Peptides against a protein of PDB entry 3C2G. Designs and how they scored, part 40

Target 1, 209 residues: chain A of PDB entry 3C2G
Amino acid sequence: IRTFDLLGLLLHDSDAIDGFVRSDGVGAITTVVQYPNNDLIRAGCKLLLQVSDAKALAKTPLENILPFLLRLIEIHPDDEVIYSGTGFLSNVVAHKQHVKDIAIRSNAIFLLHTIISKYPRLDELTDAPKRNRVCEIICNCLRTLNNFLMMWIPTPNGETKTAGPNEKQQVCKFIEIDILKKLMSCLSCEGMDTPGLLELRSTILRSFI

## One batch from the design tools (peptide; made by RFdiffusion4, then SolubleMPNN)

Design b2_p13_2_s1 (from b2_p13_2, 10 letters changed)
Fold by OpenDDE base, seed 3:
Structure b2_p13_2_s1 (fold): chain B 209 residues (1-209), chain A 13 residues (1-13)
Amino acid sequence: as target 1 above (209 residues)
Amino acid sequence: MEEAIERSRRAGL
């Protein structure tokens, strides 16, 4: 616990973060969060979030790490773990195509839908801290989805990957009325990445046309 | 491929 908090305080510099990641720091954290201690899991996932934008992640083998994290955020009851894990996922899939491919093979698109679906509507949450955290989780999920969808949007040179039939079916779940209502509710939250949510909306529409 | 990676948006953290 205190060690991860200390590491998080020391890892405020981008070169220090990149050095930690190059030293298999992500593997070290994922080893520690396998222990059945919720405070340790929370602190470890927070540290994962803090290093999740590191350039060194583009060269880190995530084949074992990412499926483990996906299972953790599927089953863990703590919103702080879900927040950190979905934020990590969003950032790491932005680095390299192979990371997107690992996440997709690990059923990440369906998991993002499951995570959004498990939360009530934001208007039903009377506790403001809880409501804000749920909104941030939904935003992280939707941002991750956008990063997946963007690989199937044609480039100016006409090159594009084609989504498989399973991926298309999983993406279709995000146009369900309950998911769209949650997206719209997030657009009304202060401090949210409204431009990014509007980009996602446009990307979804372009993926179904 | 590289252009599709560059178009990926990072979380504001």
Scores: peptide ipSAE 0.026, ipTM 0.675, DockQ to the pose 0.117
Fold by OpenDDE base, seed 5:
Structure b2_p13_2_s1 (fold): chain B 209 residues (1-209), chain A 13 residues (1-13)
Amino acid sequence: as target 1 above (209 residues)
Amino acid sequence: MEEAIERSRRAGL
């Protein structure tokens, strides 16, 4: 716990973060969060989120790390872990094709749907901190989905990676009325990345046209 | 492929 808080304070600049990631810091955190200690898991996932945008992650092998973290955020009951883990996922798949491919093979698209589905509607949440955290989690899931969908949208050059039949079926679940209502509810939350949610909505629509 | 990757968005931290 205190070690991760100290690391989070020391990792305040991009060079320190990149240095930590190049030293297998993500692997080290992932090893620590395998212990059945919720405080360690929470602190470790928070630190993962803090380093999740590091340029060095583009060169980090995530084949053993990412499937484990996906399983963690599937089963863990703590919203802070889910927030940090989905935030990490969204950032590590951004601009990194190999990481997207690992995540997709690890059933990430279905997991994102599962995570969104397990939360109540935001209008049913009276506690503002809880509502905001749930909205942030849904937003992280939806950003991750956008990053996947953008691979399958035709470029002006006509070269497009084709989504497999399983990926298409999993993407189709995000047009369920319950998921769409949750997306719309997130657009009404203050402090949310409304432009990013609107971009996703456009991306989803373009993926079905 | 690279252009579709570059169009991916990062979460705000």
Scores: peptide ipSAE 0.026, ipTM 0.676, DockQ to the pose 0.115
Fold by OpenDDE base, seed 1:
Formats: C-alpha cells, structure tokens, sequence
Structure b2_p13_2_s1 (fold): chain B 209 residues (1-209), chain A 13 residues (1-13)
C-alpha cells in the first residue's frame, strides 16, 4: 500500500513513468495484486492507471498481464478497481494493434458489455460521487470499444481488417436499448468526454451499415 | 494503414 502511494507521488514525471515501465513495473504491480487484499488491489490498479499512457508500454509484453487484468475487473466488486482497470485497458489499447489483438482474444468486447450491464441507470444513483464514478467506468468501456471498432472501418487505402462473426455478434449487444440509455445518460454528465461518446455512437452505426 | 484516431485518457491526480 505505502509503496504504491510513494510510487504514485514519484510518477508525475513522464521519464520516471517510462523508467518504471521499462524496469517491468507493470509486471511487478500485476504480481502484487494477485494477493487477496482489496486495499492492495485498489492501490495497484490505481498505479496501473497512472502509468497506462507510458510510451514504454509499446515495448512491454502484455500477453500475460492483460488477460489477468481482464479477469480481475470481471470479478472484482470494487468500483475503484473497475475504474482503474478499464482506464488502463482503454489507454494500453490506444495506438497499439498487438494489444488490441490480445484484448479481443481474451474476450474483452464481451467483458465491456458485462461491466456496463452490471451498473444501474445513472438516474437511479442519488449519490453524486458514485454516479460520477459509474459514468467514468462506462465511458472507459465505451472508449475501449471505439478503439476496437476503428480497426474494422475501411481506410481510404482499402486495407481493413474484418471483424470475425463472434466479434460482430458481441458488438451487436451494444445497440441494446439498456446500453443505449446508459450511453445517453453519460452524454448528460458534466465533465465527460461527450465528443468521444458521440464518436463511438457514429462508429457503432458505421460498423452495421 | 492510416492509424485510426484512438483515444487515450490521462489518469487524474
């Protein structure tokens, strides 16, 4: 716990973050969060989120780390862990095709739907901190989905990957009326990435046309 | 392949 807090205080510099990641810091955190201690898991996942935009992650093997994190955020009940884990996922798949491929093979699309589905509507949440945290989790999931869908949109140069039939079926679940209502509720939250959520809506529609 | 414009988020403090 105190070690992660100390690392979090030191990791305000981008070169320090890159140095930590190059020294297998993500692997070290992943090893520590395997222990059944919720405070340790929360602190470790928060630190993962803090380093999730590091340039050095493009050179880090994530084949074991990413499937482990996906399993953690599937089963863990703490919204702070889910927030940190989905935030990490959204950032590590950004501009990293090999990381997208690992995440998709690890059933990430279905997991993102499961995470969004487990939360109540934002209008049912009277507590503003809880409502904002749930909105942030949903936005992290939807941003991650957008980054996957962009792989299957034809580029002007005609080179596009095709989504498999299973991936297409999993993406179709995001047009369910409950998911669409949650997306619309997130668009009404102050301080949210409204342009990103609108882009995702456009990307989903373009993936089915 | 034109890199799809992908979104990242910085962790808030």
Amino acid sequence: as target 1 above (209 residues)
Amino acid sequence: MEEAIERSRRAGL
Scores: peptide ipSAE 0.026, ipTM 0.656, DockQ to the pose 0.116
Fold by OpenDDE base, seed 2:
Structure b2_p13_2_s1 (fold): chain B 209 residues (1-209), chain A 13 residues (1-13)
Amino acid sequence: as target 1 above (209 residues)
Amino acid sequence: MEEAIERSRRAGL
């Protein structure tokens, strides 16, 4: 616990974060969060989130790390772990095609749907801190989905990747009325990335036309 | 392909 908090306090600049990532810091954290200690898992996943935008992650092998993290956020009951893990996932798939491909092969699209589906409607959550955390988790999932969908949108030169049949079927689950209601509820939360959610809505519409 | 990757958005931290 104190070690991860101390590391988080040392990682205030992009060069320190990049130095940590180049030193296999992500692998070190993922080794430590394999221990069945919830405080350690929470602190480790928070530190993963803090380094998740590092430029050095473009050169980091994530083939073993990412499937482990996906399994952790599938089964772990703590919303702080889910928040940090979905935030990490969102950031590491950004600008990194190989990481998107690893995540998709590891059933990430379906997992994002499962995570969103397990939470109640935001209007049913009376506790404001809990409601805000659930909203942030849903937004992290939806942002991750947007980052996947963007790779299947035609470029101005007409080049595009095609989604496979399984990926198409998994994406189709996000147009379910329950998921759309949760997306709309997130747009009503204060301090949320409303531009990113509107971008996702546009991306979904363009993916089904 | 590269342009679709570059359009991917990062979470605010």
Scores: peptide ipSAE 0.026, ipTM 0.678, DockQ to the pose 0.115

Design b2_p13_2_s2 (from b2_p13_2, 10 letters changed)
Fold by OpenDDE base, seed 3:
Structure b2_p13_2_s2 (fold): chain B 209 residues (1-209), chain A 13 residues (1-13)
Amino acid sequence: as target 1 above (209 residues)
Amino acid sequence: FDEAIQRSLQAGL
């Protein structure tokens, strides 16, 4: 715990973050969060989020790390773990086709739907800090979904990957009225990635028109 | 598939 807090205080520089990632820091965190300690898991997932945009992650094998993190998010009810883990997922899949493929094979689409479905509507949350955290989690899930959908949008001049029948069925769950209402409620939250949510809305429309 | 999507989008928008 204290070591991760100290590392989080030292990892303010991009070169320090890249140095940590090149030294298998992500694998080290993943090893430590296997212990059944909630404070350690929370601190480790927060540190994963802090390094999740590091350039050195493009050279890090994620085949063992990503399925483990997805399972961790699935079994933990802690909003801070879910926030950090979905934040990591959304950043690590960005611009990395091979990482998207690992996530999809690891049932990420269904997990993202399950996460969004478990949270109440934002209009039912009176506590502003809790409402904002739930909105951030939903935004992380939806941003990750956008990154997946973008693989399957026909480009006028390119061989697009076709989504498999299972992936199509899992994506269809995100057009449920409850999910769409949660998306729309997130657009009304201050300080959220409103452009990214509008991009997702456009991506959904283009994937289905 | 596309029709089910379009119906769900129209019901949720």
Scores: peptide ipSAE 0.012, ipTM 0.488, DockQ to the pose 0.022
Fold by OpenDDE base, seed 2:
Structure b2_p13_2_s2 (fold): chain B 209 residues (1-209), chain A 13 residues (1-13)
Amino acid sequence: as target 1 above (209 residues)
Amino acid sequence: FDEAIQRSLQAGL
């Protein structure tokens, strides 16, 4: 616990973060969060989130790390773990096609749907800290989904990957009315990435129309 | 698929 908090306090500089990632810091964190201690898991996932935008991650093999993190998010009911893990996922797939492919093969699309389905509507949450955390989790899921859908949108250069039939079926679940109501409820939360939600809306429309 | 999109568009997307 104290070690990850201390590391988090030292990793304020982008070069320090890149140095940590180049030294297999992500692999070290994933080794420590295998211990069944909720405080260690929370601290480790928070540290993963802090390094999730590092440029050095483009050179880091994620084939073993990403499936493990997805499984951790699936089995842990802890909102702090889910927040940090979905935040890491959203950042690590950004601009990295190979990482998107690993996540999709690891059933990430279905997991994101499961996470959003688990939470109540934000209008049903009276506790403001809980409501904000749930909104952040849903937004992380949506940003990740947007990053996946963008792979299947026709570019002016004529090269588009086609989503497989299973991926298409899993993406279709995000247009279920109950999911869409939860997505729309995130637009009412203060401090949320409203531009990102509007981008996802545009991406959904372009992917299915 | 088209019916689900139409229902979603009608729901305010």
Scores: peptide ipSAE 0.009, ipTM 0.485, DockQ to the pose 0.023; fails the geometry check
Fold by OpenDDE base, seed 4:
Structure b2_p13_2_s2 (fold): chain B 209 residues (1-209), chain A 13 residues (1-13)
Amino acid sequence: as target 1 above (209 residues)
Amino acid sequence: FDEAIQRSLQAGL
């Protein structure tokens, strides 16, 4: 716990973060969060979020790390762990085709739907900190979905991958009226990435039309 | 707005 907080205080610049990631820091955190200690898991996932945009992650083997994190955020009850884990996922898959492929093979699309579905409507949450945290989790899931859908949208100059039949069926669940209402509720939250949510809306429309 | 999204999604299905 204190070691991760100290590491988080030392990792304020991009070069230190890249140095940590190149030294297998993500693997080290993943090893430590395997212990059944919720405070340690929370601190470790928060540190993962802090390094999740590191340029060095493009060279890090994630084949064992990413499936473990996906299983953790599937089963863990703490919203702070879910927030950090979905935040890490959304950043680590960005601009990295091989990481997207690992996540998809590890059932990430279905997991994102499961996470969004387990939370109540934002209008039913009277506690503002809880409501904002739930909104951030949903936004992280939807941003991750956007990153997956963008692989399957035809570009004027590129060979586009086609989604498999299972991936298409899992993506179709995100057009359910409950999921769409949660997306719309996130657009009403202050301080959210409204441009990113509008991009996702455009990406969904282009994926189904 | 919700109805316009739903109509746009249904027009592509």
Scores: peptide ipSAE 0.008, ipTM 0.460, DockQ to the pose 0.025
Fold by OpenDDE base, seed 1:
Structure b2_p13_2_s2 (fold): chain B 209 residues (1-209), chain A 13 residues (1-13)
Amino acid sequence: as target 1 above (209 residues)
Amino acid sequence: FDEAIQRSLQAGL
């Protein structure tokens, strides 16, 4: 706990973050959060989120790290763990085709749907901090989904992968009326990435036309 | 929006 808080205070500089990631800092965090302590898991996942945009992650092998993090998010009902873990996932898959492929093979699409499905509607949440945290989690899941869907949209000059039959079926669940209502409720949250949510909405529509 | 998704679903699924 205190070590992760100290590391989080030292990792305000991009070169320090890249230095930590190059020294297998992500692997070190994932090793420590295997200990069943909720405060340790929260602190470790928060530190993962803080380093999730590091340039050095493009050179970090994630084949063991991503499946572990996805499993951690699946089994922990803690909103702070889920927020940090989905934020890490969203950032780490951005612009990295090989990382997207690892996440998809690790059942990430189904997990994202499960995470969104377990939360109540945002209009049922009267507590503003809780409502905002739930909205941020849903936005992280949806941003990650957008990054996956973009691989299967034909571009004029790109080799497009075809989604497998299982991936297609899992993506079809995101057009369920309850998921769409949650997406629309996130567009009404103040301080959210409204352009990114509108882009996802457009990407979903284009994936089913 | 809901009608456009429903129309796209009916046309493409």
Scores: peptide ipSAE 0.008, ipTM 0.439, DockQ to the pose 0.022

Design b2_p13_2_s3 (from b2_p13_2, 10 letters changed)
Fold by OpenDDE base, seed 3:
Structure b2_p13_2_s3 (fold): chain B 209 residues (1-209), chain A 13 residues (1-13)
Amino acid sequence: as target 1 above (209 residues)
Amino acid sequence: SEEAIKRSRQAGL
């Protein structure tokens, strides 16, 4: 715990973060968060989020790390862990086709739906910090979904990956009225990525037309 | 930085 807090305090420099990632720091964190200690899991996932934009992650094998993290955020009850984990996921899939493919094969689309579905409506949350954290989690999930959907949008040049039948079926769950209401509620939250959520809405519509 | 993380998340748009 204290060592990860110390690492989190020292890793404010981009070169230090990149050096940590090059030294298999992500693998080290994922090893430590396998222990059934919630404080350790929380601290480790927060550190994962802090390093999730590192350039060195482009060269890091994520085949074992990403499925583990997906399983953790599926089962863990702590919103701070879910926030950090979905935040990490959203960043590592950005601009990296191979990471998107690992995530999709690891049932990430269905998991994103499950995570969004488990939270109450934002209008039912009276505690502002809790409401904001839930909104951030939903936004992380929806941003990750957008990154997946963008792979399957026809480009004018005719080179598009087609979503498999299972992926299409999983994507169809995001047009459920509950999910759409949560998307709309997130658009009303201050400090959220409103442009990105509007883009997702456009991407969803284009995926079904 | 948290801003770089936000930018990486936004750049995946």
Scores: peptide ipSAE 0.023, ipTM 0.667, DockQ to the pose 0.347; fails the geometry check
Fold by OpenDDE base, seed 1:
Structure b2_p13_2_s3 (fold): chain B 209 residues (1-209), chain A 13 residues (1-13)
Amino acid sequence: as target 1 above (209 residues)
Amino acid sequence: SEEAIKRSRQAGL
């Protein structure tokens, strides 16, 4: 706990963050969060989120780290862990094709649906901090999904990957009425990336054409 | 703050 808080206080600039990541800092955090201590897991996942935009992550092998994190956010009950983990995932898959491929092979599309599905409707949450945290988690999941779907949209100048039949079936689950209601509720939350959520809606629709 | 963490907003190819 105190070590991760201290590291978080040292990681105020991009060069310090990048230096930590180049020194296998993500691997070190991942090793520490394997211990069954919820405070340690929460602090470690928060630190992962804080370093998730580091340039050095493009050169970091994530083949062992990412499947572990996906399993952690699948089973962990704490919303702070889920928030940090889905936030990390959304940032590391952005502009990193090899990381997208690792995540998809690790059943990330299905996991994103599972995470969104486990939360109540935002209108049932009377506590504003809890409602906002749930909305942020859903937005992190949906942003990650958008990053996956964009690989399968034909571009005039790009090698078009085709989604496999399993990936297509998993994507189809995001047009379920309950998922769409949660998406619409997130569009009504202040401080949310409304343009990004509208882009995802467009991207989903294009994936069915 | 966690709110100050720059989230990647871009769809990456």
Scores: peptide ipSAE 0.025, ipTM 0.662, DockQ to the pose 0.279; fails the geometry check
Fold by OpenDDE base, seed 2:
Structure b2_p13_2_s3 (fold): chain B 209 residues (1-209), chain A 13 residues (1-13)
Amino acid sequence: as target 1 above (209 residues)
Amino acid sequence: SEEAIKRSRQAGL
């Protein structure tokens, strides 16, 4: 706990974060969060989120790390773990096609739908901190989905990957009325990425036309 | 900061 908090306090500089990642810091965190301690898992996942935008992640093999993190957020009902884990996922898939492919092979699309489906509607949450955290989780899931959908949209340069039949079926679940209502409710939350949610809406529409 | 992480998430769009 205190070690990850201390590392989080030291990792405010982009070069320090990049140095930590180059030194297999992500692998070290994933080793430590294998211990069944909720506070340790929370602190480790928060540190993963803090390093998730490091340039060195572009050179880090994620083949073992990403499936492990996806399993962790699948089995832990902890909002702080889910927030940090979905935040990490959304950042690491943004810049690299191979990372998107690892996540998709690891059933990430279905997991994102499952996460969003398990949370109540934001209008049913009276506690403002809880409502904001749930909104952030849903936004992280939806941003990750946008990053997946964008690789299947035709570019002017003619190189379009095609989604497999299973991926298409899993994506179709995000047009369910309950998921769309949750997406729309996130647009009313303060400090949310409203442009990114509007981009996702446009990406979904383009994926089904 | 959480805001820098949010901005990094926006810059990857």
Scores: peptide ipSAE 0.022, ipTM 0.652, DockQ to the pose 0.408
Fold by OpenDDE base, seed 5:
Structure b2_p13_2_s3 (fold): chain B 209 residues (1-209), chain A 13 residues (1-13)
Amino acid sequence: as target 1 above (209 residues)
Amino acid sequence: SEEAIKRSRQAGL
């Protein structure tokens, strides 16, 4: 715990973050969060989020790390862990095709739907901090989904990856009325990534055309 | 800050 807090306080420099990631810092955190200590898991996942935009992650083997993190955020009850884990996922898959492929093979699309589905509607949440955190989690999931869907949208250069039939079926779940209502409610939350949510909405629509 | 984590967006082309 204190070590992760200290690392989180020291990792404000991009070169320090990249240095930590190059030294297998993500693997080290992932090893530590395997212990059944919720405070340790929370602190470790927060640190993962803090390093999740590191350029060095493009060269980090995530084949063992990412499936573990996906299982953690599937089962863990703490919204702070889910927030950090989905935040990490959203950042790590960005611009990294091999990481997208690992995540998709690890059932990430379905997991994102499961995570969004488990939360109540934002209008049912009277506690503003809780509502905002839930909205942020949904936004992280939806941003991750956008990053996946963009692989399957025809580019002008004709290089189209085709989504498999399972991936298509999993994507179709995001057009459920309840998911769409949650997306729309997130657009009404202050401080949310409204541009990213609008981009996702556009991407979803384009993925069904 | 956690807010300063520039959430990597894929620029939608």
Scores: peptide ipSAE 0.023, ipTM 0.648, DockQ to the pose 0.265

Design b2_p13_2_s4 (from b2_p13_2, 11 letters changed)
Fold by OpenDDE base, seed 4:
Parts: C-alpha cells; sequence; structure tokens
Structure b2_p13_2_s4 (fold): chain B 209 residues (1-209), chain A 13 residues (1-13)
C-alpha cells in the first residue's frame, strides 16, 4: 500500500512513467494485486491508471496482464477499483491493435456491458461523489467500446477487419434502451469527456449502417 | 438497428 502511494507520488513525469513500465512495473503491480487485500488492490489499480497512457506500454507484453485485470474488474465490488481498471483498459487499448485483440479475445465487450448494466441510473444516485464516480466508470467503458468499434469502420484504404458474429452480438447490447439512457445521463454530467461520448455515438451509427 | 436508431432519436440522441 504505502509503496504504491509513494510510487504514484514519484511518477509525475512521462520519462519516469516510461522507465517504470520498461522495468516491468505493470507486471509487478499485477502480481501484488493478486493478494486478497482490498486496500492493496485499490492502490495498485490506481497506479495502473496513472501509467496507462505510457508510450512504453506499446512494447509491453499484456497477454497475461490484461485477462487478469478484466477478471478483477468483473468481480471486485469497489467502485474505485472498477474506475481505475476501466480507465486503464480504455487508455491501454487506445491506438494499439494487438492490445484490442487481446481484450476482445478475453471477452472485454461483454464485460463492459456487464459493468454498465450493474449500476443504477445516475438520476437515482443522490450522493454526488458516488454519482460522479459511476458516470466516470460508464464513460471509461464507453470510450473502450469506441476504441473497439473504430477497428471495424471502413477506412479510405479499404482494409477493414470485420467483427466476428459473437462480437457483433455483444456490440448490439449497447443499443439497449437502458444503456442509451445511461449514455445520455453521462453526456449531461459536467467534466465528462462529452466529445468522446459524441464520437462513440457517431461510431455506433457508422458501425450499424 | 432501425428500431434502435428510432428509439435513440426518440430519446434525443
Amino acid sequence: as target 1 above (209 residues)
Amino acid sequence: FEEALKRSREAGL
């Protein structure tokens, strides 16, 4: 715990973050968060979020790390762990085709739907900190989905990957009225990635037309 | 999809 908090306080610049990631820092965190200690898991996932945009992650093998993190955010009850884990996922898959492929093979699309579905509507949440945290989790899930859908949009160069039949079926669940209402509620929250959510809306429309 | 798009438009999306 204190070591991860200290590391999070030392990783203020991109070179230190890249140095940590090149030294298998992500593997070290994922080893430590396997212990059944919620405070340690919370601190470790927060540190993962802090390094999740590191350029060095493009060269880091994630084949064992990413499926573990996906299982953790599926089962863990703490919203702080879910926030950090979904934030890490959304950043690590960005602009990295091989990482997207690992996540999709590890059932990430279905997991994103499961995470969004387990939370109540934002208008039913009276506690503002809880409401904001739930909104951020939903936004992280939807941003991750956008990153997946973008692989299947026709580019001018004609080379598009096609989504498999299972992936198509899982993507179709995000057009359920409950999911759409949660998306709209997130668009109304101040300080959210409204441009990214509007991009997702456009991406969904282009993926189904 | 057309029904979902219709519901999205009806929901103000």
Scores: peptide ipSAE 0.000, ipTM 0.404, DockQ to the pose 0.024
Fold by OpenDDE base, seed 3:
Formats: structure tokens, C-alpha cells, sequence
Structure b2_p13_2_s4 (fold): chain B 209 residues (1-209), chain A 13 residues (1-13)
């Protein structure tokens, strides 16, 4: 456990992070977090989040890693694991079409809806740290959804992928009133990526109108 | 690296 914290303290620059990822650091963490130790899983997922923006991830095979992480964040009860895992997912799919395709094939769209749905409304959370963490998880899920939806928005050049019928049906669940209320409540949280949430709102509107 | 992480797990570190 302390080893992950020490690694996190050493990985402050992008070149060190890229070096770690090129040395199969993501694979190594993923191997370790397969053991049923919650403190280890928490520390490992936190380290995954810290390296999630690494340029070297574009060259890392994620076909085994990503489905495993999706299953972990589906079943794990710890919000710190869910935060780190959804943060990793949202960053790793950014600007990487092949990673988006792996995530979608691994039922990520439905999982994002399930994660958002399991949390109470932010107005029901009196504890500010808990409320902020839940808001961050919802924002990570919604940012991941935005990255998927952007693939299917018609561009003037006509080169858009079409969402399959299953993906369309899963995306339609995000216009449920409960999900929209959670999106709007996140816009009112301090320290949230308000521009990113407004971009998602625009992307949703462009996907359904 | 993986072996060092496994040892760290076993040590509770």
C-alpha cells in the first residue's frame, strides 16, 4: 500500500508518468488490484488515476485492462475506488477512438448510467466531503459519456460513426429526469468542471435534436 | 516491479 503512495509522490511530471506507463506500470497495477484487499485496490486505482492522462497510454494494450476496471467499478462499494476508476476511464477514452470502442463493447454506457443511478441526490448529502466526492464521480461518468456522444454527432464532412441500436437505447437513459437533475446539481457544486458539464449538456442536446 | 508490488501487498504496505 505505501509503495503506491510513494510511487504517486514520485510521478509528478509527464515524462516520469510516461516512463512508468511505457514500463507496463498500468499492467502491473492491474495485476495487483485483482487481489481481494480493499486498501490495495484503493491505492492502486488512485495511482491509475494519476497516470490516466499519460500519452504512452495510446500505445498500451487496454483490451484486458479496461474490461477488468469496468467490472471493478461496477461491483466495488468504496467511493474512492469508484472515483479513481471513473476518473481513469474518462481520461483514457479521451482522444482515443480505439479505447472508446473497447469501453462501449464492454457495456460502459450502461455501467455509467448504473453508477450515476446508485448515488443519492446531492441535496440529500449533508456531509460536504461525501457530497463533493459523489459529484466528482457523476462528473467523471458524464464526461466519459460526452466523449462517446461526440463520436456520433454529425460533422459537416459526413465522416461520423453511427451509434448502434443498443448504444442509442442506452444513451436515451441519460435523459431520464433523475439523471438530468444529478447533472444540474453537479453544476452547482464548488470546484467542478462547469465548462465540461456545459459541453456535455450541449452534446446531449445535439445528440437528441 | 510486479513482484515488488506483490511483496508490498503481502507486507500490508
Amino acid sequence: as target 1 above (209 residues)
Amino acid sequence: FEEALKRSREAGL
Scores: peptide ipSAE 0.016, ipTM 0.531, DockQ to the pose 0.033; fails the geometry check
Fold by OpenDDE base, seed 1:
Structure b2_p13_2_s4 (fold): chain B 209 residues (1-209), chain A 13 residues (1-13)
Amino acid sequence: as target 1 above (209 residues)
Amino acid sequence: FEEALKRSREAGL
């Protein structure tokens, strides 16, 4: 705990973050969060989020780390862990085809749907901090989905990957009326990435029409 | 799927 808090205070500089990641800092955090201590898991996942945009992650082997984090997010009840973990996932897959492929093979599309489905509607949440945190989690999931769907959109100059039949079926679940209502509620939240959510909507339509 | 896409469009999504 105190070590992660201290590291979080030191990792405000991009070169310090890159130095930590190059020294297998993500692997070290992943080892520590395997212990059944919720405060340690929360602090470790928060530190993962803080380093999730590091350039050095493009050179880090994520084949064991990413499937572990996906399993942690699937089973952990704490919204702070889910927020940090989905934030990490959304950042780490950005502009990294090999990381997207690891996440998809590890059932990430279905997991994103499961996470969105487990939360109540935002209009049922009277507590503003809780409502905002749930909205941020849903936005992290939807931003991650957008990053996956972009692989299957035809580009004028490249070989487009085709989504497999299972991936296509899993993506079709995001147009269910419950998911769409949650997306609309997030678009109405102040301070949310409304452009990113509108981009996802456009990306879903382009992927299947 | 097509009916769900239609409902999405009708909802302004």
Scores: peptide ipSAE 0.000, ipTM 0.412, DockQ to the pose 0.023
Fold by OpenDDE base, seed 5:
Structure b2_p13_2_s4 (fold): chain B 209 residues (1-209), chain A 13 residues (1-13)
Amino acid sequence: as target 1 above (209 residues)
Amino acid sequence: FEEALKRSREAGL
């Protein structure tokens, strides 16, 4: 715990973060969060989120790390872990085709739907901090989905990966009325990345037209 | 799918 907090304080610049990631820091964190200690898991996932945009992650082998993290955020009850883990996932797949492919093969699309489905409607949450955290989690899931969907949108250059039939079926679940209502409720939350949610809405619509 | 998209449009989404 204290070590992760200290590392989080020291990892304040991009070069330090890239240095940590190049030293297999992500692998080190994922090893530590395998221990059945919720405080350690929370601190480790928070540190993962802090380094999740590191350029060095493009060269980090994530084949063993991502499936583990996906399983963690599937089963862990703590919203702070889910927030950090979904945040990490959304950032790590960004601009990295090979990482998207690992995540998709690891059932990430279905998991994102499962996470969004787990939470109540935001209008049922009276506690503002809890509502905001749930909104952030949903937004992280949806940003991750956007990153996947963009792979299958036709580019002007004609080379588009086609989603497999299973991926298409899993993506179709995000247009369920309850998921769409949750997306719309997130657009009403203060301090949210409304542009990113609108981009996703546009991407979803384009993926289905 | 088309029905769900139609319902989404009818709901103003």
Scores: peptide ipSAE 0.000, ipTM 0.405, DockQ to the pose 0.022

